# Ledger of designs, part 15: peptides against a protein of PDB entry 3ESW

Target 1, 322 residues: chain A of PDB entry 3ESW
Amino acid sequence: NNIDFDSIAKMLLIKYKDFILSKFKKAAPVENIRFQNLVHTNQFAQGVLGQSQHLCTVYDNPSWHSIVLETLDLDLIYKNVDKEFAKDGHAEGENIYTDYLVKELLRYFKQDFFKWCNKPDCNHCGQNTSENMTPLGSQGPNGEESKFNCGTVEIYKCNRCGNITRFPRYNDPIKLLETRKGRCGEWCNLFTLILKSFGLDVRYVWNREDHVWCEYFSNFLNRWVHVDSCEQSFDQPYIYSINWNKKMSYCIAFGKDGVVDVSKRYILQNELPRDQIKEEDLKFLCQFITKRLRYSLNDDEIYQLACRDEQEQIELIRGKTQ

## One batch from the design tools (peptide; aimed at target 1 L13)

Design b1_p12_2_s2 (made by RFdiffusion4, then SolubleMPNN; from b1_p12_2, 5 letters changed)
Fold by OpenDDE base, seed 3:
Structure b1_p12_2_s2 (fold): chain B 322 residues (1-322), chain A 12 residues (1-12)
Amino acid sequence: as target 1 above (322 residues)
Amino acid sequence: SLEEEIIKKLLE
């Protein structure tokens, strides 16, 4: 009896698809109870949920995408992308072109577009006066600043002229297109929106130890790629643990299609205690939120994303992205 | 079918 291995393979793929899809069915009552209890009893879980409610959806705004694309020098960007793409002689098609685009966006953003702001320049003395600025503390936003999702305003006094300069910490990325300055939060916030505006699959990565960056899903590399706008870094997940010798406990990625613990990608050494939540509860939380984010997707979309998730988990276990 | 039986065993 000649075993039809091709038939078996096809049947296995069908059954596997059905099995995967079954995991993304509506949450059972017990899972809902577990989720509710977790977010009400664990502050870290509550924080992850709160961040997911914002970061997973806020960047999926077509109006914002249009404003971004109208603000960027697209002619310069694409000229540079085309130039670098042509140098490498890649016949590798449209997928690799997107990697070049992201690399150019990193360059453009850091070199031409956005500014790092440890201290603001004096509003009265003008450019390159930040060295003369003394921090006086922080206060709430005024009526104008509050229009742009401003949580806090840092106050500085100029040692030269004595005038007060306000540095509002805007969370509105559209306002950041105007101000074009900030720290890691503002950089990552606006850069995430920029990448999303090009139709890319992007996640916002939150690190508990006061840093944030992006991940981009490269169709060429067929994986999530580390992207840090502050560092003009592409595919260098090791920079924090190795180059900076940074101690870290949690890295959580927030995207429209899911929330993922990506700590294993970035925490290569100097791991801090992961004592904020049980590992099983964090895994459950991320899966539960991810499942909710996918409730409106069709079976094919769910399956494709689930396959991507499994590949990422394999990658994270193998540690091979470095 | 033999194929179905193989699938059943593989998916157990």
Scores: peptide ipSAE 0.036, ipTM 0.689, DockQ to the pose 0.086
OpenDDE base, seeds 1, 2, 4, 5: peptide ipSAE 0.029, 0.029, 0.032, 0.030; ipTM 0.643, 0.642, 0.636, 0.627

Design b1_p12_2_s3 (made by RFdiffusion4, then SolubleMPNN; from b1_p12_2, 5 letters changed)
Fold by OpenDDE base, seed 2:
Structure b1_p12_2_s3 (fold): chain B 322 residues (1-322), chain A 12 residues (1-12)
Amino acid sequence: as target 1 above (322 residues)
Amino acid sequence: SLDDEIIEKLLK
């Protein structure tokens, strides 16, 4: 009896798919209880949940995508992408083109579009006056600033003219298209929206030790790729631990399709204790939120994402980007 | 295909 190995393989694949899909079915009552208890008893878990409620969905706004695309110099961007793509003559076609697009967006954003703002310029004295600015502290937004999801306003006094300049920390990325300045938070926020506006699969990475960046899913590399708009960095996850010698405890990625602990990608030296939550509880939390984000997806989408998740987990364990 | 890669992993 010739064992039809192809038939067996197909049957095993079906059973495997069914098994994977079974994990993404509606949460059992016990899992819901565990989740509720965790977010009510653990402040870090509550913080991760709160961030997920915003970061996983806020960038999926078609109106914002249109505004972004209308604001950017698309002709310049695509001209530069086409130029760099043509140099390397890649046979891989459309998939690698997207990596060139992300690299150009990093260049364009840092060099041509957005500005780092340690201190604002004096509103009275004009450009290049930030050196004359003394911080007085922070306060809540006024009625105008509050329209743009402003949590905090930094207050500065000009040493030259004595006038007060306000630096509102806007969280509205559309307002950031106008202001075109900020720190890591504003940079990452707007750049995440920019990448999403090109139809890319993007995550917002929060580091507990006061930094934020993006990840982009490269179809060419078939993995999540580190992207830092502040650094114009593509696929350099080591820059924080090695180049900056930054001590870190947690890096959590927030995307439309999931929440993932990506600490192993970025924390190459375990320099800070992971004492905010039990590892098992963090794993459960991320999986539970991810499961909720996927409730509206079809079986094929769930399966494809689950396969992607598995490959990422393997990558994170092996410590080698293939 | 992803399915082929999975099949290869399941058969190893």
Scores: peptide ipSAE 0.008, ipTM 0.520, DockQ to the pose 0.497
OpenDDE base, seeds 1, 3, 4, 5: peptide ipSAE 0.006, 0.006, 0.000, 0.006; ipTM 0.462, 0.492, 0.352, 0.491

Design b1_p12_2_s4 (made by RFdiffusion4, then SolubleMPNN; from b1_p12_2, 4 letters changed)
Fold by OpenDDE base, seed 1:
Structure b1_p12_2_s4 (fold): chain B 322 residues (1-322), chain A 12 residues (1-12)
Amino acid sequence: as target 1 above (322 residues)
Amino acid sequence: SLDEEIIEKLLK
């Protein structure tokens, strides 16, 4: 019997695709019960769910993308990208152009566009007066600040003139295009929107130990790439664990197509106890949320994303990011 | 995809 190995291979590939697609069908009643119990009984799980409800979808706003592109100096950005691409990019192929774009956006954002705000300038004394500012604490937003999704306002007194200056911690990224200042939260929030506005696949990475950054899916490198706007960093996931000697427990990535525990990419040493949730429950939670985010996608889209997920999981297990 | 390549290799 001439075993048609090609026919068997095709049939096995079809069955494998069907098996992968079956994992993304509607959750069974038992899985729904497990999910509900987990988010009601585990505070960390509830926090991850709450973040996913915002971070996975908020940046998919075409009106915001237009406002961003109208606000940035696109002529300067593309001039610089073209200049860097002309040096060696032609030898590497067209897909590398997007990596040059992200690198230029990091440069432009940090050097030309946005400012780190440890303390605000005094509203009365003017520019370069932050050295004279004393923190008095934090309070809720006023009526004007509340229009821009502000949860907290830091209050400062000027040691020179005695006047009070308010530093609202805005969560509206469009307001951040105006204010052009903040800390890691404001930087990452607006920079995530900027990358999304160029049509890129981007995730927001939350670290439990008070830092946030981005990941970008590079078509040239065929993987998720670390991107930190605060550090002007591209593909340097080791900077926190190695360069900063930071202790960390959890890094969770939030994107339109899924929620992923990316802790293995960034926690290379000095790992803190992962005691907030059982590892199996965290894996289940991320998979369950990811499944829900993909409910509207077609079978081809689901399959392509599932293949990408598997490649990422292999990368994370092998520690081959760098 | 890597999965398709792995499957193709497993089936060879």
Scores: peptide ipSAE 0.018, ipTM 0.549, DockQ to the pose 0.208
OpenDDE base, seeds 2, 3, 4, 5: peptide ipSAE 0.008, 0.008, 0.011, 0.000; ipTM 0.537, 0.390, 0.510, 0.376

Design b1_p12_3 (made by RFdiffusion4)
Pose (drawn by RFdiffusion4):
Structure b1_p12_3 (pose): chain A 322 residues (1-322), chain P 12 residues (1-12); non-standard residues A184 YCM
Amino acid sequence: as target 1 above (322 residues)
Amino acid sequence: SFLLEKAIEKLL
């Protein structure tokens, strides 16, 4: 009995596909309650649910993608990307071009395109002039800035001239293309959209301890890559936990294809207690949402995506890539 | 093979 593995191997891959295609089916009402309910047992759940709604579908918008592309200096971007491909882009330029593009976008965005804003500059006094602004709090948007999905307008008084500069906090990323300033918040909103506008596979990663950033899928490294625009950073998920020494509890990724707990990628010391939600319930929560996010996908899509997800679990479960 | 390992882990 030379036991035939190649037979048994080829067989199973077949059986596995059925297991997978079954998993991403229905929404049998049994687990539906578990969902509609969990979202009331727990607010960390409602939190993730809410954000999934604001963040997964939103950046897939051709109208926007095009405006961003009109607005960005593509000639400049692609020139530099091409210049760096010139100084040899790996023996296998095997979709490596895509990585060089993301890196250059980071540079353009930071060195060139967008600008940080703690206190704003005085609108009437010069440009370089923020440290003579004392803040008078926050308030609602006026009529004009209400158009741009704004909740809070921070207002400031200029001690040198008396006028009041205001700093609306917008969520319409197209508005940010104009204002070209802000904090992680909007830096990340616009940068996610920018990445999506090149048709890249992109995600919004949310850290409960007040920071946000991106994840981009590198077909060259065939895995997700951490991208943080504020820090002009490419593949440095440790940056928060180690370099900054920031203490963190949870990290959640959002995208058109799903919602995934990516904590393990980032929270690699200074771990805070994860005391917000039964870990079993969180797994469920993401799975249900990811499943819901895919009813309209076909079998080949449902499967290829589920494998990428699994590849990711092993990467996180373990301590490494591959 | 990665897929085969997952098939085995999930089905058996």

Design b1_p12_3_s1 (made by RFdiffusion4, then SolubleMPNN; from b1_p12_3, 7 letters changed)
Fold by OpenDDE base, seed 4:
Structure b1_p12_3_s1 (fold): chain B 322 residues (1-322), chain A 12 residues (1-12)
Amino acid sequence: as target 1 above (322 residues)
Amino acid sequence: DFLFDLALKNLL
């Protein structure tokens, strides 16, 4: 009996695909009850859900993508990409070109486009006056600031002229194209939109210990790549734990296709207690939100994403970025 | 200065 190994392999692949797809079917009533109970009883779970409702979808805005592309110096960006790409002897059409694009976007954003703002300059005294600024606290947004999804306004007094300067913490990334300044939140917010505007697969990574960055899915590397606009950093997930000696507990990635606990990629040492939620409940939560985000996708899209998820989980377990 | 940037990030 010639065992048709090709037929068996095809049958196994079909059954495996069906098995994977079965996991992404509409949640059972018991899963819905578990989810509802979790987000009502656990504040961390509620926070992750709330962030997912915004961060997983907000950057998928074609009108914003157009505004970004109209605002950036695309001629400079592509000139620099092409120059570095050619210098390294790559041929046109290689998937690695996108990695060069992301690296140039990091350079351009940090060096040419956006400014770190620890303290604002005095609105009256002008540029390079931040040293003269004393924080007075925070306030709610005024009527103008409220138009740009501003949650908080930091208030500063100039020690030289006595004038008050407002530093609104805008969450509208389109407003950030105008203001071109902020801290890690504004940097990551706008940079996430920038990367999305180039049609890239991007996730927003939230760290519980007051930092945020991006991940980009490199088709060349076939994995999620750490991207920090504040650091001009590409593929350096170790910078927080090792270089900064930062203590961290949770890193959660938010993208259009899912929510993933990526803590193992970034927390290499100095791990803080993961006491905000049970590990099984966090895993369940991320999977449940991910299922919801994929409900409109076809079976092939779901299967491809599930294969990526499995590969990422293997990477995260192995603790080695290959 | 990397150390200055590090100090600023730890103040957030």
Scores: peptide ipSAE 0.017, ipTM 0.579, DockQ to the pose 0.012
OpenDDE base, seeds 1, 2, 3, 5: peptide ipSAE 0.006, 0.016, 0.011, 0.012; ipTM 0.487, 0.578, 0.520, 0.542

Design b1_p12_3_s2 (made by RFdiffusion4, then SolubleMPNN; from b1_p12_3, 7 letters changed)
Fold by OpenDDE base, seed 5:
Structure b1_p12_3_s2 (fold): chain B 322 residues (1-322), chain A 12 residues (1-12)
Amino acid sequence: as target 1 above (322 residues)
Amino acid sequence: SFEFELALKELF
């Protein structure tokens, strides 16, 4: 009885694929009821849903991608990428090129393109005058600022000339291409769009303790890679818990294809109480939103993404960022 | 599991 192991393996793969695909079918009525009850009764769940409705889709704008690519110094970027890629030789294959691209984009963004803004420069006194600025508080946007998805405006008075300078906190990333300044929110917002404009798989990571960063899916490393534009950091998920000694409770990643609790990647020590939602309810919520984001995908796309999800879950459980 | 799929692919 020559057991045709090849035929058995093929059948097992088919059945496994069908099983995976079955998990991404339209949510059962019971799951919809659970979801509705959760987002209506739990404020944290409502917040995650609200963020997903924006962050999972806003960066998938072809017109914005074109504007980004027209604004960046692509000649400089690709020259630097090609130079670094040529040093290692082609031994690691073409997939490593995207890692070099992301590293150069981190460099370019921090060093050549965007500016950190603790305080704005005085509009009257000009550049390098932020030291003379006193905060007066925050207010709502004016009629012009409101055109660029501005939620709040920080108000500063110059100690030298007495003039008022407005620092609008723009959420329109196209306006940020003009202003070229901000804090972690503006940095992460525009940098997420930049990475997306190069056709990369990117997630926006929200930390409950007032920080935000990106993740990029490296085809070379075959995993999600930590990317912080503020820190010019690539694959250093430990910087918050270890280097900053930051206390954290939740890190949630938002991408076009899913919402994932990535807390285990970043919260290595000094974990704050995770008391905002039950762990089972958070897991359910992220899975439910992820299913909804994938409803229009074909079976092969769903299967490929499900394989990536499983790999990531194994990584997050084993703690082996190798 | 993805490990199971990889193991199956290595059998071919």
Scores: peptide ipSAE 0.022, ipTM 0.548, DockQ to the pose 0.112
OpenDDE base, seeds 1, 2, 3, 4: peptide ipSAE 0.016, 0.011, 0.018, 0.018; ipTM 0.521, 0.487, 0.524, 0.505

Design b1_p12_3_s3 (made by RFdiffusion4, then SolubleMPNN; from b1_p12_3, 7 letters changed)
Fold by OpenDDE base, seed 4:
Structure b1_p12_3_s3 (fold): chain B 322 residues (1-322), chain A 12 residues (1-12)
Amino acid sequence: as target 1 above (322 residues)
Amino acid sequence: DFEVELALKELL
């Protein structure tokens, strides 16, 4: 009996695809109950859900993408990308070009475009006066600041002139194109939008221990790549645990197609207690949100994403981020 | 079993 291995392989592929697709079907009533109970009883779960409702969709705004592309010095960016790409002897059309683009965007953003703001300059004394600024605390936004999704305003007094300077913590990334300053939150927020504006697959990574960064899906490397705009860092997931010796408990990635616990990529040492949620409940939560984000996708899109998810889970288990 | 799923993909 000539075993038609091709027929068997096709049948197995169909069954496997059907099996994968079955996992992404509309949640059963029991899963909905579990989800509702989890987000109502666990604050960490509620926080992850709340972040997913914003971070997974907010950057998918074509109008914002246009504004970004109109604001950036695209001529400089592409000139530098083309120069470095040509220098390394790559041919046009290679998937690696996007990695060069992201690296140049990191350079451009940190060196030419955006500024780190520990303290604002004094509005009265002008540039390079932040050393004279004393924090007075934080308050709610005023009527103008509220237009730009401002959650809090840090208040500073100038020791030289006595004037008050407001540092609004804007969450509107379009406003950040104007202000061009902030901390890790503003940096990551705007940089995530910038990367999305180039049509890239991007995730926002939230770390519980007060840091945030991006991941970019490199088609060349065929994986999610660590991207930190604050550090001008590409593919250096170890910088927090190793270089900074940072203690961390959770890193959660938020993208249009899913929510993923990426803690294993970044927490290489000095792990803090993961006591905010049961591991099984976090896994369930991320999967449940991911299913919801994919409900409108076709079977082929769902299958492709599921294959990518599986590859990522292998990577995260094997610790092959070296 | 994730290893079985991967092995099946490599066979495919």
Scores: peptide ipSAE 0.009, ipTM 0.455, DockQ to the pose 0.151
OpenDDE base, seeds 1, 2, 3, 5: peptide ipSAE 0.007, 0.008, 0.008, 0.007; ipTM 0.495, 0.502, 0.497, 0.454; seeds 2, 5 fail the geometry check

Design b1_p12_3_s4 (made by RFdiffusion4, then SolubleMPNN; from b1_p12_3, 6 letters changed)
Fold by OpenDDE base, seed 2:
Structure b1_p12_3_s4 (fold): chain B 322 residues (1-322), chain A 12 residues (1-12)
Amino acid sequence: as target 1 above (322 residues)
Amino acid sequence: SFEFALALKKLL
């Protein structure tokens, strides 16, 4: 009896696919009740949901992608990518080229395109006058600033000329293409859109302890890769816990296809208590939102994403055992 | 597991 191992393997793969797909079917009534109760009773859960409603979808805007690509110096970017790609003697593996592209985008964004704004320059005195600026506090946006999804405006007085300078904290990434300045929030917001504009799979990572960064899915590395535009950092998830000695409790990644607790990737030293939500409830919340984000996907897309999710979960478990 | 699926995929 020649056991046709190939036929058995095929049948097992089919059954496994069906099993995976069964998990992504429409949520049961009990899961919906659990979800509703969780977001109504837990502020952290409500915050994660609120962020997911924005961050998981806002960057999937083709008109914004066009504006980004028209704004960037693509000739310079691709020239630099081609130059670095050629040095490493890699055969035309399209997959590794994307890693070089992301590295160049990090360089270009930090060095050539965007500026860190600790304090604004004085609107009257001109460039390089930020040292003369004294913070007076924050206020709501005016009618013009409100057009660009501005939550708060920081107010500064110039010690030299006495004039007031407004630093609106814009959340509209298209406005950030014009202003080309900000802090970690503006940097990450615009850089997330930039990466998305190149057709990349990108997540926005929110850290509870007042930092934000990106992840992109490297097809070459076959995993999610840490990307911080502020730091020009590629694949250095340790920089916060180790280099900065930053205390952290939660890192949540928001992408079009899912919401994932990535805390294990970045919180190498577990310095802050995770007391905002039960671990089981956070896991459930992320899975539930992820499931909703995938409702319109076909069975093959769902299966491929589920395989990526499982690989990432294995990575996140193993990474603490080194 | 993904590892099981990968192992099966390598057998195909």
Scores: peptide ipSAE 0.009, ipTM 0.488, DockQ to the pose 0.118
OpenDDE base, seeds 1, 3, 4, 5: peptide ipSAE 0.009, 0.008, 0.006, 0.006; ipTM 0.531, 0.507, 0.464, 0.323; seed 4 fails the geometry check

Design b1_p12_4 (made by RFdiffusion4)
Pose (drawn by RFdiffusion4):
Structure b1_p12_4 (pose): chain A 322 residues (1-322), chain P 12 residues (1-12); non-standard residues A184 YCM
Amino acid sequence: as target 1 above (322 residues)
Amino acid sequence: STELFELLNDLS
């Protein structure tokens, strides 16, 4: 009995596909209650649910993608990307071009395109002039800035001239293309959209301890890559936990294809207690949403995606890539 | 599911 593995191996791959295609089916009402209910037991759940709604579908918008592309200096971007491909892009330029593009976009965005804003500059006094602004709090948007999905307008008084500069906080990323300034918040909103506009596979990563950033899928490294625009950073998920020494509890990724707990990629010391939701319930929560996010996908799509997800679990469960 | 996925990678 030379036991035939190749037979048994080829078989199984077949059986596994059925297991997978079954998993991403229905929404049998049994687990539906578990969902509709969990979202009332727990607000960390309602939190994730809410964000999934604001953040997964939103950046897939051709109208927007086009405007961003019109607006960005593609000639400049692609020239530099091409210049860096010139100084030899790995023996296998095997979709490595895509990585060089993301890196250059980070540079352009930071060095060139967008600008940070703690207190705003005075609107009437010069440009370099923020530290003579004392804030008078926040309030609702006026008629004009109400158009751009704004909740809070921080207002400031200029002690040197008396006028009041205001700093609306917008969520319409197309508006940010114009204003070209802000904090992680909008820096990340616009940068996610920018990444999506090159048709990249992109995600919004949310840290409960007030920071947001991106994840991009590198077909060259065939895994997700951490992208943080504010820090012009490429593949440095440790940056928060170690370099900054920031204490963190949870990290959640959002995208068209799903919602995934990516904590393990980032919270690699200074771990805070994860005391917000039964870990079993969180796994369920993401799965149910990811499953819901895929009813209209076909079998080949449902499967290829589920494998990428699995490849990711092993990466996180373990301590490494591959 | 993860263990099955790992097994299939080893059999491949």

Design b1_p12_4_s1 (made by RFdiffusion4, then SolubleMPNN; from b1_p12_4, 4 letters changed)
Fold by OpenDDE base, seed 1:
Parts: sequence; C-alpha cells; structure tokens
Structure b1_p12_4_s1 (fold): chain B 322 residues (1-322), chain A 12 residues (1-12)
Amino acid sequence: as target 1 above (322 residues)
Amino acid sequence: SIELFELLQKLL
C-alpha cells in the first residue's frame, strides 16, 4: 500500500491547526474561576493584570500616531536610514530596512530629541542649572499637571535663587513630546509610542527590579529584538545581566497581541528568587490574558500568532533563533 | 508542544 505521505502531512497540519485554535476558544468556567482566584489572592498577578490593561492597548491610538509623526523630523530620520541602507542593506533584502529604521530612531531619540533628567533645571535660573537643585521630596499633581496623567511630582529647591521647581512624572506620552525629558519610564513610554507610530510590532518590557525597555519584532531576523532607548541599544539583551551585572527576577513583555514572560532572554546570570508567584500560575496568567487579547482575531491571525509564539518559546528555552 | 511544532515545520 503506497502510503500517501502528502495526504498524511496535510491531515496532520489540519489537525494541528484545529488543536492550536481550540486553545484560543472562550475560557471554560473552571479557567475563569482559577483566573479570578489568582488575581484576587496573588499581588504579583494583580500587578501583571493591571499593567496589561494599560500597556497592551494604550499605544494603539491612531490620533497619537499622527501627532508623533508630525512632531518627529521624518526627513532627517529617513535620510539617515536611506544612507545606512545604501551601504550594506541592499545585499540583505528589503526586510532589513525596518532594522535600520529602528536603529536610527534609537539614535535620533537619544541624540537629537529626548533628554535624560536626573534633576530638572531651575525654572528661574534657566538652562544647565540642574547641579544647583536639591530634592525636597515628592507630592501629588496640581490641577494643570493632573490633565496629563501625572501621579507624582518631584519637588526641587534651587540652591542659588531659592525658588521651587516642579518635575512632574507625566504618563501621557503626548505631553512627553512637549517636555522632551525624563527617566527610564518616560523614555520607554514615549519610545514605545514612537515605534508603534511607524506601524511596527512592539512590546513594552517591564523588569521587576526597576527598569523598562522595548522589544520590536524584526521581519529580517524573524524574532523579537531587544530595544532600549535609554542605552541606544539594539539586539543586546545581555547588557543588564552581563554588562551591568544586574540581579533580576522577572521580565514581562506587554503587547497588543499578548503578555509573555521573557525573563529567560534577559536573566542570564545573578537570578533573584522567583518567589512572587508559582511558575505554573504565571504561565497560566500570561496565557489567559493573551487569549483575551486575541478574542476578536480570525482563525488565520490566531494561528499565525500562535506559530510566532512557539518560535519564541523555542528561542527562550534553547537559546537558538530559528 | 514545541517538539510537535518543530516536527510539523519540517514537514512543510
């Protein structure tokens, strides 16, 4: 009997697709109960859920994308991208162009557009006066600051003139296009929006040990790529564990299509205890939130994303990009 | 499973 291997392969692919799609069906009552119990009893799980409710959807705003593109020097950006692409990119194909774009956006953002703010300049004395500023603590926003999603305002006194300068920690990324300054939170927030405004697949990565960065899905590399706007870093996931010798426990990526534990990509040494949640419960939580984010997608979109998820899991487990 | 996915990718 000539085994029709082609028919068997087709049947296996159909069965596999059906199996994958079955995982993304509406949650069973028992899964909903498990989810509710987990987020009500585990503070870390509640924190991940709370972050997902904001970070997974807030950047999908077409009005914000337009404002970003109108604010950036697109002529300079594309001139620089075209220049770098013309050197080496033509040999690698069109998909590499987006990698050059992200690298230029990292350069442009750090060198030309945004400023790191350890201390603000004195509002009275003017530019380059931050050395004269003494922290007095933090307080709530005033009525004007509250319009721009501000939770905390850092207060500084000028040692030269004695005046008070307020440094509001704005969470509105459109306000950050005006202020052009901040720390890792403001940098990552606005840079995530910038990358999204170019139509890129982007995730916001939260580290429990007080750092944040991005991931970009490179069509050229066919994987998620580490992107840190503060460091002007592209594809250097090792910088925290190796270069900084940072101790870390959790790295969670938040995107429109899912929430993923990416700790294995970044925690290469000096791992802190992962004692905030059971590993099985964290895996369940991320899968449950991801499933909810995909409820409106069609079967082909769900299947393509599931294939991408499996490729990422292979990378994270084996340290090999496919 | 990852192993099943890898196997299926080899059959495509």
Scores: peptide ipSAE 0.028, ipTM 0.690, DockQ to the pose 0.823
OpenDDE base, seeds 2, 3, 4, 5: peptide ipSAE 0.022, 0.024, 0.021, 0.023; ipTM 0.627, 0.660, 0.553, 0.656; seed 3 fails the geometry check

Design b1_p12_4_s2 (made by RFdiffusion4, then SolubleMPNN; from b1_p12_4, 5 letters changed)
Fold by OpenDDE base, seed 4:
Structure b1_p12_4_s2 (fold): chain B 322 residues (1-322), chain A 12 residues (1-12)
Amino acid sequence: as target 1 above (322 residues)
Amino acid sequence: SLELYELLQKLL
């Protein structure tokens, strides 16, 4: 009896696909109740939900993508990408080109485009006057600053001229294309939009211990790749735990297709207590939000993303970047 | 795959 192994394999694949798809069906009433209870009773869960409602979708704005592409020196960027790509002897059309693009965008952004702002320059004294600035505290935004999704304004006094300089912490990434300065929040926010504007799969990674960065899905590496615009860093998830000796508890990635606890990628040592939520509840929360984000996708898209999720979970469990 | 393993465990 020749067992038709091909037929069995096909049947198994169909059943497997159906099983995976069944997990992405509309949430059962019990899951909705669990979700509602969790976000109403756990502050960390509420925070993750709130961030997901913004970060998962805000960057999927075609009008913003156009503005970004019009603002960047694309000729310089592509010239540098093409130069480095050719230098390494790659053929045109290889998936690795996108990795070169992201690396050049990191270079361009840090070296040519955006500035780190510990303290603002004095608006009256001009450039390179930040050394003369004394912090006075923070205030709410004024009417003009409020137009650009500003939650906080840092206030500084110039020791030289006595004038007040405002440093609005803008969350509008289009305003950041104008201001071209900030800290990790502004850097990551605008850089996430920049990467999205090139049609890339990008996640915003929030760390509870006051840092933020990106992940980019490399089709060449077939995985999520750490990207930090502040550090001009590509595929160096260890920099925080090892190089900085940073203590961390949670790293959560927010993308259009899901929310993922990526703590295991970045927290390699000096782990802080994960006491903000039960591990099972965090896992449930991320899965529930991810499921909601995928409700409009077709079965093939859902299946492909589920396969990607599984590969990532295997990577995160193994603790090895493949 | 973990999911395939779990599925197989359920189908068995």
Scores: peptide ipSAE 0.029, ipTM 0.549, DockQ to the pose 0.278
OpenDDE base, seeds 1, 2, 3, 5: peptide ipSAE 0.023, 0.021, 0.024, 0.025; ipTM 0.581, 0.600, 0.533, 0.587; seed 1 fails the geometry check

